Peptides against a protein of PDB entry 9IZ0. Designs and how they scored, part 284

Target 1, 345 residues: chain A of PDB entry 9IZ0
Amino acid sequence: ITCLGSNGHTYKQLVKGGNDDLRQDAVMEQVFEQVNGFLRSYRKTSQRNLSMRTYKVIPLALKTGVIEWVQDTIPLGEYLDSAHKVYHPKEWSLSTCRKLIAEKQMEDLETRLKVYDLVCRHYRPVFRHFFLESYADPVQWFTTQTNYARSTAVASVLGHVLGLGDRHGQNILIDKTSGEVIHIDLGIAFEQGKKLPVPECVPFRLTRDVVDGMGITGVEGVFRRCMEFTLETLRREEDSLLSVLEVLRYDPLFSWLISPLRRMKKQKMQLENFNQPESGNITTDASRDPKIQRNNVSGESEAERAILKVRQKLSSTLSVEASVGELIRIAQDPSYLALMFCGWS

## One batch from the design tools (peptide; made by RFdiffusion4, then SolubleMPNN)

Design b2_p26_5_s3 (from b2_p26_5, 13 letters changed)
Fold by OpenDDE base, seed 1:
Parts: sequence; C-alpha cells; structure tokens
Structure b2_p26_5_s3 (fold): chain B 345 residues (1-345), chain A 26 residues (1-26)
Amino acid sequence: as target 1 above (345 residues)
Amino acid sequence: KKKLEEELKKRLEAFEERLQKLEEAL
C-alpha cells in the first residue's frame, strides 16, 4: 500500500498478514536502534558512520503488521541469481547447486566438502559486479562498496552477538543508493537457527559472494577493521546491551524460542526448493499436532540462557582482533559452509 | 527430474575420481 505521511511524503508500506510474527522483527529493530546509539557514541564507530540499517515495523495484530518498504532495494539472492546468469551463463543454475547439496545432506563431512567444492567451481562469485554496474563514478563506486563492507561488518558482529539466524540471500537486502545491507525477517535470534532442520553453524553470512562484494581486499581491510571497531563498541557497552536484553526478557510479545510453525515453514521451504512445485494439493491435515512435548523450559530460562550467551560472546578473554579473526575464519570455513543450505554464494 | 539426478551423480563421481587423483599426486 502507499500511505501519505503527516509530513506530506508518500511512503510505500507492505502489509503482511502471514504466519510470521512481526513483533519479533519490531523488537529486534528496537535492539538495533539501541546498538546504533552505542555506535554513534563511540569515536571509532561514529567517525565511520557505522550502523545497523533498520526498517520500521509496526505490529498491528497477531501475525499482522505494516513493514516500511525500503525503496530502491534488492534481495542479495535475487541479484546474485540474475548476475550469475549474465556473467556465467555456462555455470550451473542455483537450483542445480541447491539440489546437489541437498541430495548429499545426509552424507559425511568429507563427501559434503567435495560436493561443496564442486558446486563452488560451477557457481563462481559475481557480487563485485553489483558495484561496478550500478556506479559509473569511481567515487560513488568506492563509497558504496565501502558502505557495503561497513554495514556488512556491523551486521556480522551484531548478528553473531545476538545469534541471528536465517541469514539467506532473500533476508538480506542491498540498498541500491548507499550499497548498505538491510537485514529482514529477524524472528530467528539467540542461536535458534541451530534448531532448524539444517542447523546454522556459521556466526554470520560470509559466503564467497558476500566477500566478493567487498572488492579486491575481501575481508582484509574495511570489513575486518569495522568488525573490530563494532565489537570493541559492543564490549564497551556490554552492560547497556545486556540491560536492553533484560527489558526484552519481560516483554510478553517477545519469544526467545523459534515457534514450531516457523520451524515447519522453514522445513517446507527447504523441501519445496528441492522439489519442483508439483501442484499436489497436499492437504496436510493440520489435525496431527505432534504433541511436541513442551518441555516446560520456562521462557525465563531461555531468556537467561540467551543473555548468558550474549555475555560470553562479548567476553574480553580474547583481544578484539583475535575474536574477529576467529569469527571471520569460522564464517569462511568450508567445513561449516558445506553444511549450510546455501554456503557457496 | 530423474535424468538430471543421474547426470549430477555422474558429474559428482567424475569429480570424486579427479579429486582422489589429485590427492594421490600431492
């Protein structure tokens, strides 16, 4: 829908009436705004305009809300699929790569690594072309690529610390004006991505295409330094961040656990991406509620565990540089990427 | 569907054989 604001500006809005609880997104966006406050207060991050890009989420009802439509954006995965077809028309299709990874999902790590390497050879990085195509002026090109690396660094640290999951290419938007990343669909947080049918093993998305977008230096430069400054800021503001999360502990609208419905939806989407939509009316008779024994892990015990995990990730036991170095290493490790749903791009 | 699966399997097998030959040559 298009709405006229009280300021006379016209805003595009997405009304979402689906099964996704937009309250989770709204709460995570509030956490990001608080973190953006910390990033603005610290000299090393403020001088670089480091921020997590946010979008307005207005929850209206259970499973219904209005999302501010971010104008001039494209999903990373949509750009990559299109760009691979243009720059590498003889390479494998994304569907072929996905299928091969899925067919071997139950195999050992060695077999999965071989499959991942094969897929990587037949699906090469192209994300550098986003910046080269979109910005003819060298200053604009450099600025937007720098903004991309900066925003990706902030999102990577914050995504690790908050345990953001489901960071696939459709949940990461690229702003065509600034080059910044915008993370959407924030309802998998606090390491709940490890409870998906395909467990998330990486701290954040740092696939070959994500790195290719950083330009010739890859992770070695703006990205690494901005991760370090972001982590240094979050360590400095640990008590402030934990206090924000403690407020969320008492928010009755916030779920510290992945909903069974969301888990089932992700499982179906994973299966449907491997099965061509045969127009079989699978009347999944929703009448078999699996009595998932609600192990009465009180929501309080999950919140406490989540906050303890955040504190552990902010530990000063390792230097900022060592911590960031290890995060970058793990996020790029083929042994983890080969286990992901889409670790090659 | 089945023909594409068989082709992907053959490509994987031919890759595994090439990888093994590379590992034996290192």
Scores: peptide ipSAE 0.017, ipTM 0.347, DockQ to the pose 0.027
Fold by OpenDDE base, seed 5:
Structure b2_p26_5_s3 (fold): chain B 345 residues (1-345), chain A 26 residues (1-26)
Amino acid sequence: as target 1 above (345 residues)
Amino acid sequence: KKKLEEELKKRLEAFEERLQKLEEAL
């Protein structure tokens, strides 16, 4: 739909109906707005205009709402698939890479690392070309690449601290005007990504293409420093952030757990991406939920565990530099990336 | 601080060595 704003501007709005609970997205966007307040109040982050890019989510009812259509964006994964075909036409297709990683999903770490390395040799990074193609002016090129590294740093720290999952290339938009990243589909938070069929084991997405977009300095330039300033701000505002999360503990509309339906949807999307024939025995028999022992772990005890985990991630036991250094190391570690659904790009 | 940076550096070096051994085994 197109809405006329009170400012006389027309805004495209996506009316999303269906199985996606927009309340989780709306709540996470509210948390990001509060964090953006902290980033604006702190000199080191405000001087760099550090923010998590947000989009408006208005939940209208259960599983229905209005999402702001982010204009002038492209999904990272869509750009990378297109650019890879242009710049590396002799390399493997994304489907071939996915298939090889999937075929070895049940193998040992050594075998999975060998396959990951083989895929990496046959699917090289291309994301630097986004900035080179989109910005003919060197000042615009440098500015947008800097904005990308800054926004990715903020999103990486926040994504780690809040335990954002499902950070694949279709859930990360690139703003074609600013170079900033916009994270969408925020319904996997507080480490619930570990409950996916392919568990997420990295703190945030820092794949070879995500790094290639940072230019010649990679992670050691603007990105690392902006992660450090963001984490320093979040540690300073720990009590304020935890107070925001405590309000969510009592929100009856917020789910601290991944819904079985969302888990099934992700499982289906993974299977479809593998071109594996549906083993026709996905009996829609919702009755064979494996007895997840409903340990009546009250939603309250999951919220408490989530808040405790946020506090642990904000711990000042390590310096900001040491903490960021370890996060960057783990996020780029092939021993983790080889276990991911798409760790090579 | 320095001891932890040295320990992280040793873990990185031990990881690079494992990667190199994996390349030699393909």
Scores: peptide ipSAE 0.000, ipTM 0.248, DockQ to the pose 0.022
Fold by OpenDDE base, seed 2:
Structure b2_p26_5_s3 (fold): chain B 345 residues (1-345), chain A 26 residues (1-26)
Amino acid sequence: as target 1 above (345 residues)
Amino acid sequence: KKKLEEELKKRLEAFEERLQKLEEAL
């Protein structure tokens, strides 16, 4: 939809219709706006213009909503699939890599590591080319790559602390103008990603392509330092952040648990991405509601556990440098990435 | 703490009021 603003400018709006509850996205965007306030108040983060990129979400009744259309963006996964075909036309297709990982999903860790290594050798990183293709001016190239590393660092720390799940390449947009990342589809938070059919084992997405976009220094450059400054800011604002989350505990629009419907939708999408559509008319008779044992875990007990986990992640028991070092290590560890749906790119 | 909770509550109320006006306009 195109809306005429009160300022006489036309704004493109994306109307999402369907089964996506935009209320969780809207609440998480409000949390990010508060965190951006903390990042602006702190010298080390403010001097670097560190922020989580936000977008406007207006949830409507009946699982519909209006989202601000972020112009000049591309999904990371869409760019990577296209760029891989251009730069490595003799390597395996993304579909071949996905199929091999799927076929071995029920195997032991040793077998899964061997398949992950094989996929990695036949699907090389290309995301550095985004910056080289998009920015002919060396100053723009360096600035946009720096903005990418900064925004990825903020999103990585904040995504870990809030336990953001479902961080696949279609849920991460790249702003073509600034090089900044924009995270979308925020409905899996507070480590509910561990309850998915493929459990999330990494604190944030730090795959080989995510690192390749950081340039020659990889994680040891702007990224690590900006993670450290972001985590230092969040540790100092712990009481402020926890107070924001305590307000959300009483928000009737916010669910601390993954919706069974959303879990089933993600399960279907994971299964459908593995089954080539043989053109058989499977009338999916939607009528078998699996008796999900409603373990009467009160919504209050899950909110309290989520807040306790946020507090634990903000603990000053380890230095900022040691904590960031361990997060980067785990996020890049093949033993975790080999367990993921798409850990190779 | 309490001042931030009050400010967030006001933002939530202003968001719900904007939502209601948008639902009434659709």
Scores: peptide ipSAE 0.000, ipTM 0.285, DockQ to the pose 0.017
Fold by OpenDDE base, seed 4:
Structure b2_p26_5_s3 (fold): chain B 345 residues (1-345), chain A 26 residues (1-26)
Amino acid sequence: as target 1 above (345 residues)
Amino acid sequence: KKKLEEELKKRLEAFEERLQKLEEAL
């Protein structure tokens, strides 16, 4: 829809209906705005204009809302698929890579690492070309690549701390004007990505293409330093951040748990992406009530565990540099990426 | 085609080197 603002400007908006609860997204965007307040308050982050890019989410009903249409954006995964076909037309298709990873998903780590390496050799990074194609002016090119590295650093730290899941290339938008990343579909938070059929094992998305977009320095320089400054700021504001999360603990509209419906939807999407034929023998044998031990871990006990886990991630036991170094290492580790749904790009 | 790709690549590499020097100075 197009809405006329009170300022006389027309805004394009996406009306999202269906089964996705936009309240989770709206709450996470509010948390990001608070974090952006912290980032503005500290010299090291403020001087670099470090922020999590936000978008307006207006929940209209339980499953319907208006999302701000982020103009001049492209999903990272859409760019990468198109660019890979252009720059590497003799390499494997994304579907071939997905199929090979899927065929070996139940195998041991050694086999999965061999398949991941094989896929990586036949699907090379291309994301550097986004900046080279989009920005002819050297100053604009440098500025936008720097903005990309900075925004990715903020999103990586914040995504780790809040345990944001489902960070696939369709849930990460690139702003074509600024080079900044915009994270969307925030309904998997507080490590609930570990409860997906393919568990998320990395702290944030730092795949080869995500790194390729950072330019010649890769994860070094701007990205690493901006992660350090962001984590330093979040550690200083630990009590403030935890206080924001405590407010959410008592929000009856906020879910600390992935909904069974959302998990099933993601499971179905994963199966469809794996080209696994629906083995039609999910006979809903309704008769075996698995005593799902509803471990009546009260929603309160899940919130408490989530907040405790955020506090643990903000621990000053290691230096900021050591903590960031370990996060970057884990996020790039083939032993984790080989286990992911799409760890190669 | 190939000569243009090689020339574009060389111009890119020379740009990246200049930029690395700028990053080292910041």
Scores: peptide ipSAE 0.000, ipTM 0.310, DockQ to the pose 0.013

Design b2_p26_5_s4 (from b2_p26_5, 12 letters changed)
Fold by OpenDDE base, seed 5:
Structure b2_p26_5_s4 (fold): chain B 345 residues (1-345), chain A 26 residues (1-26)
Amino acid sequence: as target 1 above (345 residues)
Amino acid sequence: EEEELEELRRRLEAFKERLEKLEKGL
């Protein structure tokens, strides 16, 4: 919908109807605003304007709400699919790559690594072209690439700490003005991505295209340093962050578990993306509510485990540099990326 | 076109080195 604001500006808003509980997204956005407060409080992060880009989520009911449409954005996956066709027209299609990875999904790690390497050789990174195409001025090019690396670093640390899942290219927007990343669809948090049909094995998305957007330095330079400063800030504010999460522990409306309906929807979308070329808004009203037995895993015990896991990720047992180094290593490890739905791009 | 892209790359690399020196000084 398009709304006229009280300021006379028109705002596009996305009305989501369906089985997605936008309250989880709204809560995660509130956590990000608190973290942005912490990032503004410290000189090392404030001087670099480090922030998690946020958007407004207004839940209207249990399964419906209004999401702020962030103007001048593009989904990373949409740009990458388009750009790959332009810059590498002789390489494999995204659908071919997806099919080959899916056909080997039940095979051993060695077979999955071989098919992942094959896909990587036939689907090369292109995300550097976003900055080269969009910013003819060298200062704007450098500024936007720097903003991309900074925002990706913040999102990577925070996404790891909060255990954000479902970080595919359609859930990561690029601001075409600033180069910053905007993470959307936040309803898979606290490591619930491990419960997806294809378990998430990486701490955050650091695929070859995500790295290609950082330019010639890749992960070395702005990205690594901004991850370190972000993690240093989150470790200092551990008690403040945990206090915010403890408030959510007692919210009877907040689900620490992936909803069975959301899991089924993601499973169906993963299966449908294997069988159909991307053509057409099929609003299939799947109004069949299967009586999925709520396994009475007390939501309280899952909240406690989630908070304990956040505390463990903020542990000062390793230096900031060692912790960031290990996170970057794991996020780029082919042994993990080969297990993902789309680890090559 | 390719030579202009290489010269643009060289100018960008020299500008990056200058900016990295500025960012290391902050």
Scores: peptide ipSAE 0.013, ipTM 0.396, DockQ to the pose 0.011
Fold by OpenDDE base, seed 4:
Structure b2_p26_5_s4 (fold): chain B 345 residues (1-345), chain A 26 residues (1-26)
Amino acid sequence: as target 1 above (345 residues)
Amino acid sequence: EEEELEELRRRLEAFKERLEKLEKGL
C-alpha cells in the first residue's frame, strides 16, 4: 500500500497478512533500537556509526501488520542468484546445489562435507560484484563496502547474542544506497533455529558470498574490528540488555518458543526448496500422539533459559578478540556450513 | 586485465592507508 503521511510525503508500506506473527518482529526491532542506543553511547562504536539497521513494524492484529517497505533494497539471495547466472553461467544452478545438499542431508558428516565442497567448487562467490556494479565512484564504492562490513559485523554480533535464526538470503536485505544489511523476519530468536528441521548450527551467516562482499580483506579488516567493538559495547551494557529482555519475559505477546505452525511452515518451505517430491501420504494419522512430553517448561522457564544464554554469550571469560575470533571461525567452518540449508552461498 | 586489477589494488591500499590515518586521527 502507499500511505500519505501527515507531512504530505507518500510512503510505500507492505501489508503482511496471514500466518506470520509480526509482533515478534516488532519486539526484536525494539530490542535493536535499544542496542543502537548503546552503540551510540560508546566512542568506539559511535565514531563508526555502528548500528543495526531497523525497519518499522506496526502490528495491526494477530498475524497482520504493516511493514515499512524498505526502499532501494534487494534480498541478498535474489542478488546472488542473478549475479551467479551472469558471472558464472557455466556453473551449477542454485536448484542443482540445493538438490545435491538435500539428497545427502541424512548422510554422515564426511559425506556431507564432500558434497558441500563439490557444491562450493561449482557455485563460486559473486557478492563482490554488487559493489563493483553499483558504485562506479571509488569513494562511494569504498564507503558502501565499509558500511556493508560494519552493518554485517553489528548484525552478526547481535544475531549471535540474541540467537537470531532463519538468516537465509531472502531474510537479509542489502540497501542499494548505503550498502548496509537489513535483517527481516525476526520471528526465530533465542536459538529457536536449532529446533528447525534442518538445525542452525552457526552463530550468524558468514558464508562465502557474505565474506566476498567485504572485499579483499574479507573478515580480516573492518568486519572483525567492528564485531570486536560491538561485542565490547554489549558486554559493557550487559545489565541494560538483560533488563530489556526481562521486560519481554513478562510480555504475554512475546513467544520465546518457535510455534509449531511456524516450524511446520518452515519445514514445508525447506521441502519445497529441495524439490523433494511430496512423498504422498502424510496420512495425518492423528492417532499417534507421540507423547511429546510437553515438559510444561513454563514460558517463564524458557525466557529464563534464553536470558541465561544471552548472559553466557556476553561473558568476559574470554577477551573480546578471542570471542570474536572463535565466532568467525565457527561461522565459516565447513563442518557447520555443510549441515546448513544453504551454507555454500 | 591483470595490470588493471593490480592498479586497482594499489589505489585501494593507498586509500585504505589514508582512511586508517583518518581513523587514528579521530
Scores: peptide ipSAE 0.000, ipTM 0.332, DockQ to the pose 0.011
Fold by OpenDDE base, seed 1:
Structure b2_p26_5_s4 (fold): chain B 345 residues (1-345), chain A 26 residues (1-26)
Amino acid sequence: as target 1 above (345 residues)
Amino acid sequence: EEEELEELRRRLEAFKERLEKLEKGL
């Protein structure tokens, strides 16, 4: 829908009806607004305008709401699929790469590493071209690439700390104006991504294309430094962040557990993306919402465990530099990326 | 449905007020 704001501007809004609980997205966006407060209060992060890009989510009903339509954005995965066809037309298709990884999903790590390496050789990074083709002015090019590296650093630290899952290329938007990343579909948090059929084993998405977008310095430039400043800020504001999460612990609208329905939907989407079913409207009449009496006791114990994990991730036992160094290493490790649904791009 | 929606809105607003009180106390 298009709404006229009280300021006389027209805003496109997405009315989303469906099985996705927009309350989870709205709550995570509120947590990001708090973290953005901490980033503005700290000199090292405020001087760099570090923030998690947010979008407005207004829950209207059970599983229904209005999402702000972020104009001038493209999904990272959509850009990458298009750009690979243009810049590397002789390489393998994304569907071929997905099939090969899927066919070996049940094999040993050594076999999966060999297939991952093979896919990587036949599907090379192209995301640097987003900045090169979109910005002819060198200052705009440098500014947008810097904004990309900064926003990716904030999202990577915050995504690790909050245990954000399902960070595939369709859930990461690129703002064509600023170069910043916008994370969407925030309903997999607090390491619930490890409970997916393909478990998440990386702290955040730092694939070869995500790195290629950072330019010639890759992770060793703006990205690493901005991760360090972000983590330093979150460690400083640990008690404040934990207090925000304690408010969520008592929020009856927030679910610390991935819903069985969402898990099944993601499983089905993963299987469907392997098999390329033509877009048949499978109206699965999921008209039997079993009243899962979520024993409140199980939700509280999961919230306690989630908050404890956040505290552990904010621990000062390692330096900020050592902690960021290890996170970057793990996020780029082929032994982890080869286990992912799409670790090559 | 409408009563559940109004209760959901009330709970969301009470959450925002708790969050704002936390922000003012920080």
Scores: peptide ipSAE 0.006, ipTM 0.321, DockQ to the pose 0.017
Fold by OpenDDE base, seed 2:
Structure b2_p26_5_s4 (fold): chain B 345 residues (1-345), chain A 26 residues (1-26)
Amino acid sequence: as target 1 above (345 residues)
Amino acid sequence: EEEELEELRRRLEAFKERLEKLEKGL
């Protein structure tokens, strides 16, 4: 839809219809706006213009809403699929890599590590080329790559602290003008990604391509330092952040649990990625919902556990540097990455 | 803390009222 603004400018808006719960996205965007307030108030983060990129979400019903069209963006996964074909045309296709990981999904860790290593040798990082091909001026190149590393650092800390799930390459947009990341589809939060059919076991997305976009210093440059400053700000503003989350505890529009519909949608997408289309009309009657034991955990007890987990992640028991160091280590550890869904690569 | 929580509640409620007005106007 194109809307005429009160300022006389035309704005493109995306109307999402279907099974997407935009209410959860709208609430998470409000949390990010509050965190952006904390980042602007703290000297170390404000001097670097550290922010989580936000977009406007207007839920119109349980299944419909208006989203601000983020202009000049591309999904990370769309860019990477295209770039791998251009820069490494003799390497394996993404579909081949996903198939090999999928075929071993039920095997032991040792077998899954061997397959992950094999895939990594035949599907090399290319995301550095986004900056090299998009920005001919060296100052623009360096600025946009720096903005990417900064934006990714903020998103990584917030993604860990808030337990954001479903961080696949289609849910991360790259701004072609600034190099910043925009996280979309925020409906899996507070570690609910661990309840998926293939549990999410990393704190945030730090795949080889995400690191390759940071340039020659990788994680040891702007990224690590900006993670440290972001975590230091969130530890300082712990009580303010927890107060924001306590308001959400009483929001009837916010679900602390993954919706059964979203869980089923993800399960279906995972199963569809296992089934290459052999031309058989198998109408698999999806009517066998295994009796999800309604453990009568009140929504209050899930909210309380989520808030306690946020507080635990903001604990000052370890230094900021030690905490960031461990998060970066875990997020890059092949023993965790090899356990992820084949769609994570 | 309590004042900041009340301001956040007020902002959330004002957002909900805007959403309900949009939902009723469509």
Scores: peptide ipSAE 0.000, ipTM 0.296, DockQ to the pose 0.017

